# Peptides against a protein of PDB entry 5OOQ, part 143

Target 1, 227 residues: chain A of PDB entry 5OOQ
Amino acid sequence: YREDVRQVVTHPANALSFLQPGRLVEISVNGKDNYGWGAVVDFAKRINKRNPSAVYTDHESYIVNVVVNTMYIDSPVNLLKPFNPTLPEGIRPAEEGEKSICAVIPITLDSIKSIGNLRLYMPKDIRASGQKETVGKSLREVNRRFPDGIPVLDPVKNMKIEDEDFLKLMKKIDVLNTKLSSNPLTNSMRLEELYGKYSRKHDLHEDMKQLKRKISESQAVIQLDDL

## One batch from the design tools (peptide; made by RFdiffusion4, then SolubleMPNN)

Design b2_p22_8_s4 (from b2_p22_8, 9 letters changed)
Fold by OpenDDE base, seed 4:
Structure b2_p22_8_s4 (fold): chain B 227 residues (1-227), chain A 22 residues (1-22)
Amino acid sequence: as target 1 above (227 residues)
Amino acid sequence: MKLSDIIDLDEEHTREIVKKAE
């Protein structure tokens, strides 16, 4: 059901009006490369100069340029071509423990996992020196402010998708989510997770207290030796 | 740094989100 919703939301008829400069979008390229939340620079209809008669699917018919701050540092970003969604080999997000950089990548609508309900202030010229990094800093700050995730546009309330079949789908999902949230097993797992986090926090706090005591004791001993 | 310095507040729904987050 989530994929069905994504297909409707990311369809050009629905998505394009919400892809203003600075719009936050969650990016997954080819269903594998997760770049996280990026910011829209611009979009354009996909044109194949070599084959003007090329027909693209609806979700591949537009190219969206987005700023990401999760590009692997050693990725060949210089090989990126604006409005060319065929990414060079080696273009990937940074993995855990790897350093990342800011980059502008061209993606298709099919690579949008979610459209955020937030829009950044965007520099006028993203290609100017330091501008991508500025957006990258903004993205980091937004992620810091929304630790539970960036709010997603409501397809019905915000995007005004009024298709009857889609509304039925949304209703079904809502019912399922309600059932899932009310399930004792789900609640128990959440409680266990919360308890685990609390336990870790408590342990760290106790460790800090013990360390402070040891430091204080050591300082007291040093002061006694100086008398 | 205020969230309002980073986020465009042109959209009403965005203003509500930012207000709740500050």
Scores: peptide ipSAE 0.494, ipTM 0.926, DockQ to the pose 0.681
Fold by OpenDDE base, seed 5:
Structure b2_p22_8_s4 (fold): chain B 227 residues (1-227), chain A 22 residues (1-22)
Amino acid sequence: as target 1 above (227 residues)
Amino acid sequence: MKLSDIIDLDEEHTREIVKKAE
């Protein structure tokens, strides 16, 4: 159900109006690289100059530039191409005990886990020296102020999503959450199990997507080598 | 640093959240 909600929330028809500069978003790239909460810089429609006929899904049709403060310090950030969501090898979040830096990364809507109910004041020129770090400090402060997590936009109350099927989904989730709250231990284990199964299924799905991407990339490379 | 110094308070729901966090 969480993924179904995410799919609706991150759809361009719903998400784009809430991706103003400074909007906090929780970022997970390829289902494995969790950057945590970042701040939106801007977004643009995805254009493939090399393959103008490329068809993208709705969730892959836009590129969102976000500031993150969790980039691994030795990541090859200089290889990042603006408006290219295909991240170079080695671009990853810092692991526990590793040092992190601030970076602007291009992501797709599919890499947004949650949209926050907060917007930072953003510098006019994020590429200017020291501006990313300023945003990074703000992100740290916000995280400190919200130890239980940054508040997420309410899809119905805040985003005004009025789709009947979505409202039914939200009601089901609310009922489930109420039942989970009534039996916290059984529900936490079940939620952890469901989250574990969902994480595994998501990992498998992402692994399949990555495999399909690698296959597609390998086929593209083979086609390039055959040219 | 005040939270209101770093958060854009243009949205009403944001103002309510910030007010509760301060």
Scores: peptide ipSAE 0.496, ipTM 0.928, DockQ to the pose 0.917
Fold by OpenDDE base, seed 1:
Structure b2_p22_8_s4 (fold): chain B 227 residues (1-227), chain A 22 residues (1-22)
Amino acid sequence: as target 1 above (227 residues)
Amino acid sequence: MKLSDIIDLDEEHTREIVKKAE
């Protein structure tokens, strides 16, 4: 269900009006290269100069240039071409323990995982010396201020998506989330009963509470991953 | 550094988020 929501949200008819300069977007390229949150520079309709008759899917029909601050330092960033979403070999996010740099990368709408409810102030010329790094600093600060994650645009309240089928989908998700939230509570109550009996016997009250929380959180995550 | 120095406050919903975070 999350992917279904993403498909609707990132469709050109819905997404483009929210891809203003500075809009925060969460980026995943080819389903594996997670750059985290970046900032939109601009976008344009995809044009194939070699094949003008090329037909792209809706989600591949536009190219979005985004600033990221998670590019691997040894990536061949000089080979990046604006409005060319076919990234050169070696362009990837930094892994754990690797150093990162700021870069502007061209992506398709399909590479947007989520659209944030925040916009950065963007420099007029992002290609000028030091401008990407300035945006990179802003991205770091925003991530620091929102440790639980950057707020995502509400598809209905903020994006005003009024499609009936989409609204039905959102209602289904809400019902499922409610059921999933109730199940961890029920399991947590059972665990609390079991641990309450155990705790009365072994004075392990705090460890039980932590374990219960961890189990409840793990179950909630597993159930949400199925959505 | 204030969030308002970094974030564009043109959108009302953004202003609400920033206000809660400051």
Scores: peptide ipSAE 0.505, ipTM 0.928, DockQ to the pose 0.796
Fold by OpenDDE base, seed 2:
Structure b2_p22_8_s4 (fold): chain B 227 residues (1-227), chain A 22 residues (1-22)
Amino acid sequence: as target 1 above (227 residues)
Amino acid sequence: MKLSDIIDLDEEHTREIVKKAE
């Protein structure tokens, strides 16, 4: 059920409006590399310059740059490429007893475990000397202040996900958390249906945005021809 | 260091969380 909720929450239609600079996100890369809570720098639509026809899943269609303070110190961070979510070999979080450093890593939406209900003040230029470390200090302070965990955005109250099927799912999860006995399989099927609906809405939204851009571009061209 | 020094308080729900933590 948690994965099902995560799929809906991290879908571009829902997540992107909450990925402002400084937004705290919990990061797990490839389901194995847990970086903990990081801070969003920016995001962009994933573009493959080598293969413009590449089709990505919804959760892999955007790249989010995040500051983490848990990067293993000997990780080859110099090999990190902005907006390339395929991390070089050796890029990993520090294990227990290892030293960590601050780094900006590009991740997909699928690597977001949770979206926090907090935003840090972000430097204008995160790549400037010392700025990543400043964010790293802020991350440590936030973690210290919230020993029970950083508050997660409420999908309904905060994210305003008003999809009826999602609301039903959330209610079921609440009931299940209360009753411990409900069959996990029924909720997974409903989540897939919800995911499908969100995917369709996102596609429509992107199409509308592209159409509006084309209209605006056409109007600008017309105005230039009238000058 | 105050939480208000590091957390952007533009969002109302964030202000509520920070107020409770402080």
Scores: peptide ipSAE 0.510, ipTM 0.931, DockQ to the pose 0.677

## One batch from the design tools (peptide; made by RFdiffusion4, then SolubleMPNN)

Design b2_p23_1_s1 (from b2_p23_1, 10 letters changed)
Fold by OpenDDE base, seed 1:
Structure b2_p23_1_s1 (fold): chain B 227 residues (1-227), chain A 23 residues (1-23)
Amino acid sequence: as target 1 above (227 residues)
Amino acid sequence: PLPYEVLTDEDFEKLLEEYEAQL
């Protein structure tokens, strides 16, 4: 059920409006490389220049650039390509006892574990010398202030996900948590049907353009009510 | 309920102010 919630939350129709510059997101690449909380730089529609007809899943259809402060120091960060989520070999988080550095990595929406209810002030030019390290310091400070974890957006109250099937899923989770019932609800709501509804409801490309425009126009923390 | 915390706008502003004061 937690994965089902994550799939809905990270769907482009829901997630993109919260991927403003500085938004905190918890990052796990390929289900194994946990970078912890990072900060969003920007995002774009995934384009395959070699195969323009390439079809991506909804969760793979956007690339999010994020600053992480947990990159292994000896990772080949110079081989990172902007907006290419296929990371070079050796790109990994630092393990216990290893030194880490700040890096900007391109990830898919599938690599987002959670979206935080925090947004850092981002430098205007993150690629300028020392700017990613500034964001790294900010991330450390946030982690220090929230030892019990960074607050995650409420999918219903904050993200305003009001899909009937999603609300049913949330209710089921609440019931399960209350009843301590170990019964895996075998009825995974066909997430495919939910995603099919979202993809049909929105032109994600136009939505992205509109969101980018709104983000550029708003110097203030865009309140969700304005999206 | 899913384990999540929600910061208020005020809480977030305070966090930012404190961070800026440390820079």
Scores: peptide ipSAE 0.219, ipTM 0.598, DockQ to the pose 0.134
Fold by OpenDDE base, seed 2:
Structure b2_p23_1_s1 (fold): chain B 227 residues (1-227), chain A 23 residues (1-23)
Amino acid sequence: as target 1 above (227 residues)
Amino acid sequence: PLPYEVLTDEDFEKLLEEYEAQL
């Protein structure tokens, strides 16, 4: 059920509206590489230049650039390619006892575990020297201030996901948490219907363009160092 | 200074309204 909620939350129709610069997202790449909470830089529709006819799933159809502060220091970060979510071998989070650095990595929506109800004030030029490290410091500070965890967006209250089937799913989760039995298969089938509704209702490409425009307009003038 | 903002429900509503208005 948590995965079902995650699928709905991270669907482009829902997630993209909340991927403003500085939005905190919890990152897990390939279900194994947990980078923890990172900060959104921007996002773009995934385009395969070699195969323009490539069709991606909804959750893989966008690339989100995120700043993480948990990159293993000896990771080949120089091999990172912009807008390529297929990370080079050796790109991984630092393990316990290893040193980490800040990096900007491209991820898919499917690599988002959670979307936070926090937004960092992002530098205008994240690629400038020291700017990633500033964001990294801010991420550490946020984690320090929220020892019980960074608050996650409420899908209903914050994201305004009001689909009846989703609401029913949420209610079922609540019931399950009270040790009442529900049918996971029934919920999965309803999620497919939800995805179908979202995909039909939204022109995701146009939505992205509008969001990017908004992002550009909403860029904070204040640098993180000035905060 | 706080390196972040906590978004309120009103902030989200405005965000969604602006998004919808641009569609």
Scores: peptide ipSAE 0.283, ipTM 0.759, DockQ to the pose 0.447; fails the geometry check
Fold by OpenDDE base, seed 4:
Structure b2_p23_1_s1 (fold): chain B 227 residues (1-227), chain A 23 residues (1-23)
Amino acid sequence: as target 1 above (227 residues)
Amino acid sequence: PLPYEVLTDEDFEKLLEEYEAQL
């Protein structure tokens, strides 16, 4: 059920409206590389210049650039290419006892585990020297202030996902959290129908998202150093 | 000052209204 919710939440029709600069997202790459909470820099539609006819799944059709503060210090970060979510070999989070650094990594929507209700104040030029480290300090401060975890956006109340089948899924999860009676197979079959509905909303949601992004970018002019 | 803000639905609605007024 948690994965079913994640698939709906991270669908472009829902997620992109909440991926403003500074938005906190919990990152897991390839289901194994957990970077923890990072901050969104920007996102773009995935374009393959070598194969313009390439068709991506909805969850792989956008690239999100995120700042993480958990990159292993000896990772080949110089090999990272903007807007290429295929990470070079050796790009990984630091393990226990290893030193970490700040890095900007390109991820797909499928690599988002959770979307937080918090937004960091972001530097104007995150690529400038020292700016990633400033964001890294802010991420550490947030983690210190929220020892029980960063609050996650409510899919219904905050994200306004009002599909009847999704609401039924959420209700079932609430009941299961209380009664532990899981039938996950019934909910997975309805996800394909939900995705079909979201695909039709893509254009309207993209327009709304561009709008929300422009508004958010205009307010994000406050440098972190001025706080 | 806090290095972050908590965005509410009201914050998003207000931002959308301000943008629509500029169009």
Scores: peptide ipSAE 0.350, ipTM 0.834, DockQ to the pose 0.305; fails the geometry check
Fold by OpenDDE base, seed 3:
Structure b2_p23_1_s1 (fold): chain B 227 residues (1-227), chain A 23 residues (1-23)
Amino acid sequence: as target 1 above (227 residues)
Amino acid sequence: PLPYEVLTDEDFEKLLEEYEAQL
């Protein structure tokens, strides 16, 4: 059930409206590489210039650039390509006892575990020397201030996901918080119906994408002037 | 100063209104 909620929350129709610069997201790449909480830099629709006919799933159709402070220090970060979510071999989070470094990595929406109700104040040029480390310090400060974990966006109250089937799913989870394992197949069928509805909403969202970016950029500039 | 902001319910309402106005 938690995975079902994650699939709905991370769908482009829902998630993209909350991926402003500085938005905190919890990152897990390929279901194995946990980077913890990172900060959104920007996002773009995934375009394959070599194969324009390439079809991606909804959750793989966007690339989100995120700053993480948990990259293994000896990872080949120089091989990272800003718009390629297929990470080079050796790109991984630091394990216990290993040193970490700040890096910008491209991820898909499917690599988002959670979306936080926090937004960092981001430098104007994150790619400039020393700016990633500044964000890394801010991430450490956030983790220090929220020892019980970073607050996650409420899908209903905050994200305004008001689909009836989703609300029924949420209610079922609340009732079955003690029995979460009982019927994954019925929930998966309902998810397919939900995805059909979200796909239509996403088409409308894509039309607004450029305007949302401009507003988010403008707000980020205002916040920097208030610092 | 805090290096982050926490969005309130009012902030989310405003974000949604701005989003709807852009549609």
Scores: peptide ipSAE 0.388, ipTM 0.863, DockQ to the pose 0.406; fails the geometry check

Design b2_p23_1_s2 (from b2_p23_1, 11 letters changed)
Fold by OpenDDE base, seed 3:
Structure b2_p23_1_s2 (fold): chain B 227 residues (1-227), chain A 23 residues (1-23)
Amino acid sequence: as target 1 above (227 residues)
Amino acid sequence: PLPYEELTDEDYEALLEEYEASL
């Protein structure tokens, strides 16, 4: 059930509206590399320049750049490619007793474990020398102030996910948090329907964005001709 | 000063409106 909620929350139709600069997100890459809470820099639609016909799943269709302060110090961070979520070998979080550094890593939406109810004040140029470390200090301060964990964004109240099947899922989770025993299998079929709804919503949003860009470009051309 | 802000429900409504307007 928690994974089901995560899939809904991290779907582009829901998550992108909350991935502002400085938004805190909890990061787990490939389900094993836990970087903890990081801060969003920006996001972009995933484009494969080598294979423009590449089809990505909804959760893999966007790249989110995040600052983490838990990168292993000897990780080959110089091999990180902007907008490439396929991380080089050796890119990993520091283990217990290892030193960590701040890094900007590109992740997919599928690597977001949770979205926080907090945003950091971000430097204007995160790529400038020392700026990542500033964000790293801010992350440490947040973790210090929230020893019981960073508050997670409420999917219903804050994200306005009002789908009936999702609300039923949330209600079931609340009941299960109070009662250990109910069978997770019956919810899988409804999740596919939910994902289908979100996929359609996302497609519409992307179409609208593309249309607005085309209109803006056309207006810019008209203004140049009138000059 | 705090290096972060905690967002309110009103903040989220505004963010959603801004996002929708950007589409």
Scores: peptide ipSAE 0.363, ipTM 0.849, DockQ to the pose 0.471; fails the geometry check
Fold by OpenDDE base, seed 5:
Structure b2_p23_1_s2 (fold): chain B 227 residues (1-227), chain A 23 residues (1-23)
Amino acid sequence: as target 1 above (227 residues)
Amino acid sequence: PLPYEELTDEDYEALLEEYEASL
């Protein structure tokens, strides 16, 4: 059920409206590389220059650039290609006892585990020297302030997902959490139906993307150091 | 100052309204 919710929340039709600069997102790459909470820099439609006819799934159709503060220090970050979510070998989070650095990594929507109810104030130029580290300090401060975890964006109250099947799913999850009962995975078919509904919004999302960039740019005016 | 903001329901309503108005 959590995965079903994640699929709906991270679908472009829902997620893109909330991927403003500084938005906190919890990152898991390929289901194994957990970077923890990072901050959104920007996002773009995924374009394959080598194969323009390449068709991506909805969750792989956008690239989100995120700042993480958990990159292993000896990771080959110089091999990172902008707007390429296929990460080079050796790009991984630091393990316990290893040193970490701040890095900007390109991820897909499928690599977002959760979207936070927080936004960092972002530097104007994240690629400038020292700016990633500033964001890294802010991420540490957030984690300090929220020892019980960063509050997650409410799909209903905040994201205004009003799909009846989704609302039923959420209610079911709430009941299960209260009762500690296991329910069978019956939601796969409902998820497909939801995806079908959201796929119709793709054209709207391209228009929305341009608007979101403008909104994001206007909100990114406040630097972390000024707060 | 806090390096972050916590968005309220009102903030999200405003964001969505602005977003819808821009469409």
Scores: peptide ipSAE 0.348, ipTM 0.838, DockQ to the pose 0.421; fails the geometry check
Fold by OpenDDE base, seed 4:
Structure b2_p23_1_s2 (fold): chain B 227 residues (1-227), chain A 23 residues (1-23)
Amino acid sequence: as target 1 above (227 residues)
Amino acid sequence: PLPYEELTDEDYEALLEEYEASL
């Protein structure tokens, strides 16, 4: 059930309007590499210039650039290409006892484990020297202040996902959590129907994203002067 | 100062209102 919720939350029709600069997201690349919580820089629709006819799934159709502070220090970060979610070999999070660095990595929506109800104040030019490390310090501070975990965005209250089938899914999860039932009930068959409904909201969500981004950028500038 | 903000339902409502006003 948690995976079903994740699929709905990370669908473009729902997620894109919440991916403002500085938005915290929990990152797991290919279900293997857990980078923890990172900060959104920007996102763009995935375009394959070499193969314009390439069809991507909804969750792979956008690229999100995120700052992480958990990149293994000896990872070949110089081989990272903006807006290319196919990461070079050796790009991985630091393991226990290894040193980490800050990096900007391109991910797909499918690599988002959760969306936080927090956003960082982001530098205007994250690619400038030293700016990634500033964000890295902010991420460390957030993790220090939220030892029990960063608050996750509420899909119903905050994201306004009010589909009846989704609400039923959420209720089932709540019941299972209360009963300590270990049986994950999947509603995978209903997810495809839900995706069809969300597709019509895509254009509206993109417009909302642009507005939210402008507001966030204006607020970030004001607070950087007060730091 | 906090390097982050927590967004409220009111923040999201304000964003929606601003969007509607821009159309």
Scores: peptide ipSAE 0.326, ipTM 0.817, DockQ to the pose 0.334
Fold by OpenDDE base, seed 1:
Structure b2_p23_1_s2 (fold): chain B 227 residues (1-227), chain A 23 residues (1-23)
Amino acid sequence: as target 1 above (227 residues)
Amino acid sequence: PLPYEELTDEDYEALLEEYEASL
């Protein structure tokens, strides 16, 4: 059930509206590499230049660049490619007793465990020397202030996910937390129905983003003509 | 209920202020 909630929360139709620069997200890559809480730099639609016809799942269709402060110091961070979520071999979080560094890593939405209620102020140029370390220091301070964990966005109250099937799922989780009742409803079929509804919202969000870009480009052209 | 804490606007402002002060 927690995974079902995560799938809905991290769907592009819901998550992208909350992935502003500085948004805190909890990161797990490939279900193995836990980087802890990181800060969003930006995100973009995943484009395969080698295979433009490549179809990605909804959760793999976007790349989110995040600053983490838990990268193993000897990881080949110089091999990281912006907007390439296929991480080079040796890119991993530091283990206990190992030293860590700050790095910007590209992840998919599927690598987000949780979306925090906090945002950091991000430097204008995260690639400038020392800027990642500044964000890393801020992340450490946040973790110090929230020893019980960084507060997670409420999917209903904060994210305004009002889908009836999702609300039913949340109610079931609440009931199961109170009642050890046994029957795992076949969660898979309801997720597909939910995703079918979200695909339409996703298309609208992309259309709105494209429209906003066109408007911004048109305004930029108008400003150039007025100079 | 999902264990979530709603940060107050005040807590958020405090974190932001400390971050700005660290820059």
Scores: peptide ipSAE 0.195, ipTM 0.689, DockQ to the pose 0.138; fails the geometry check

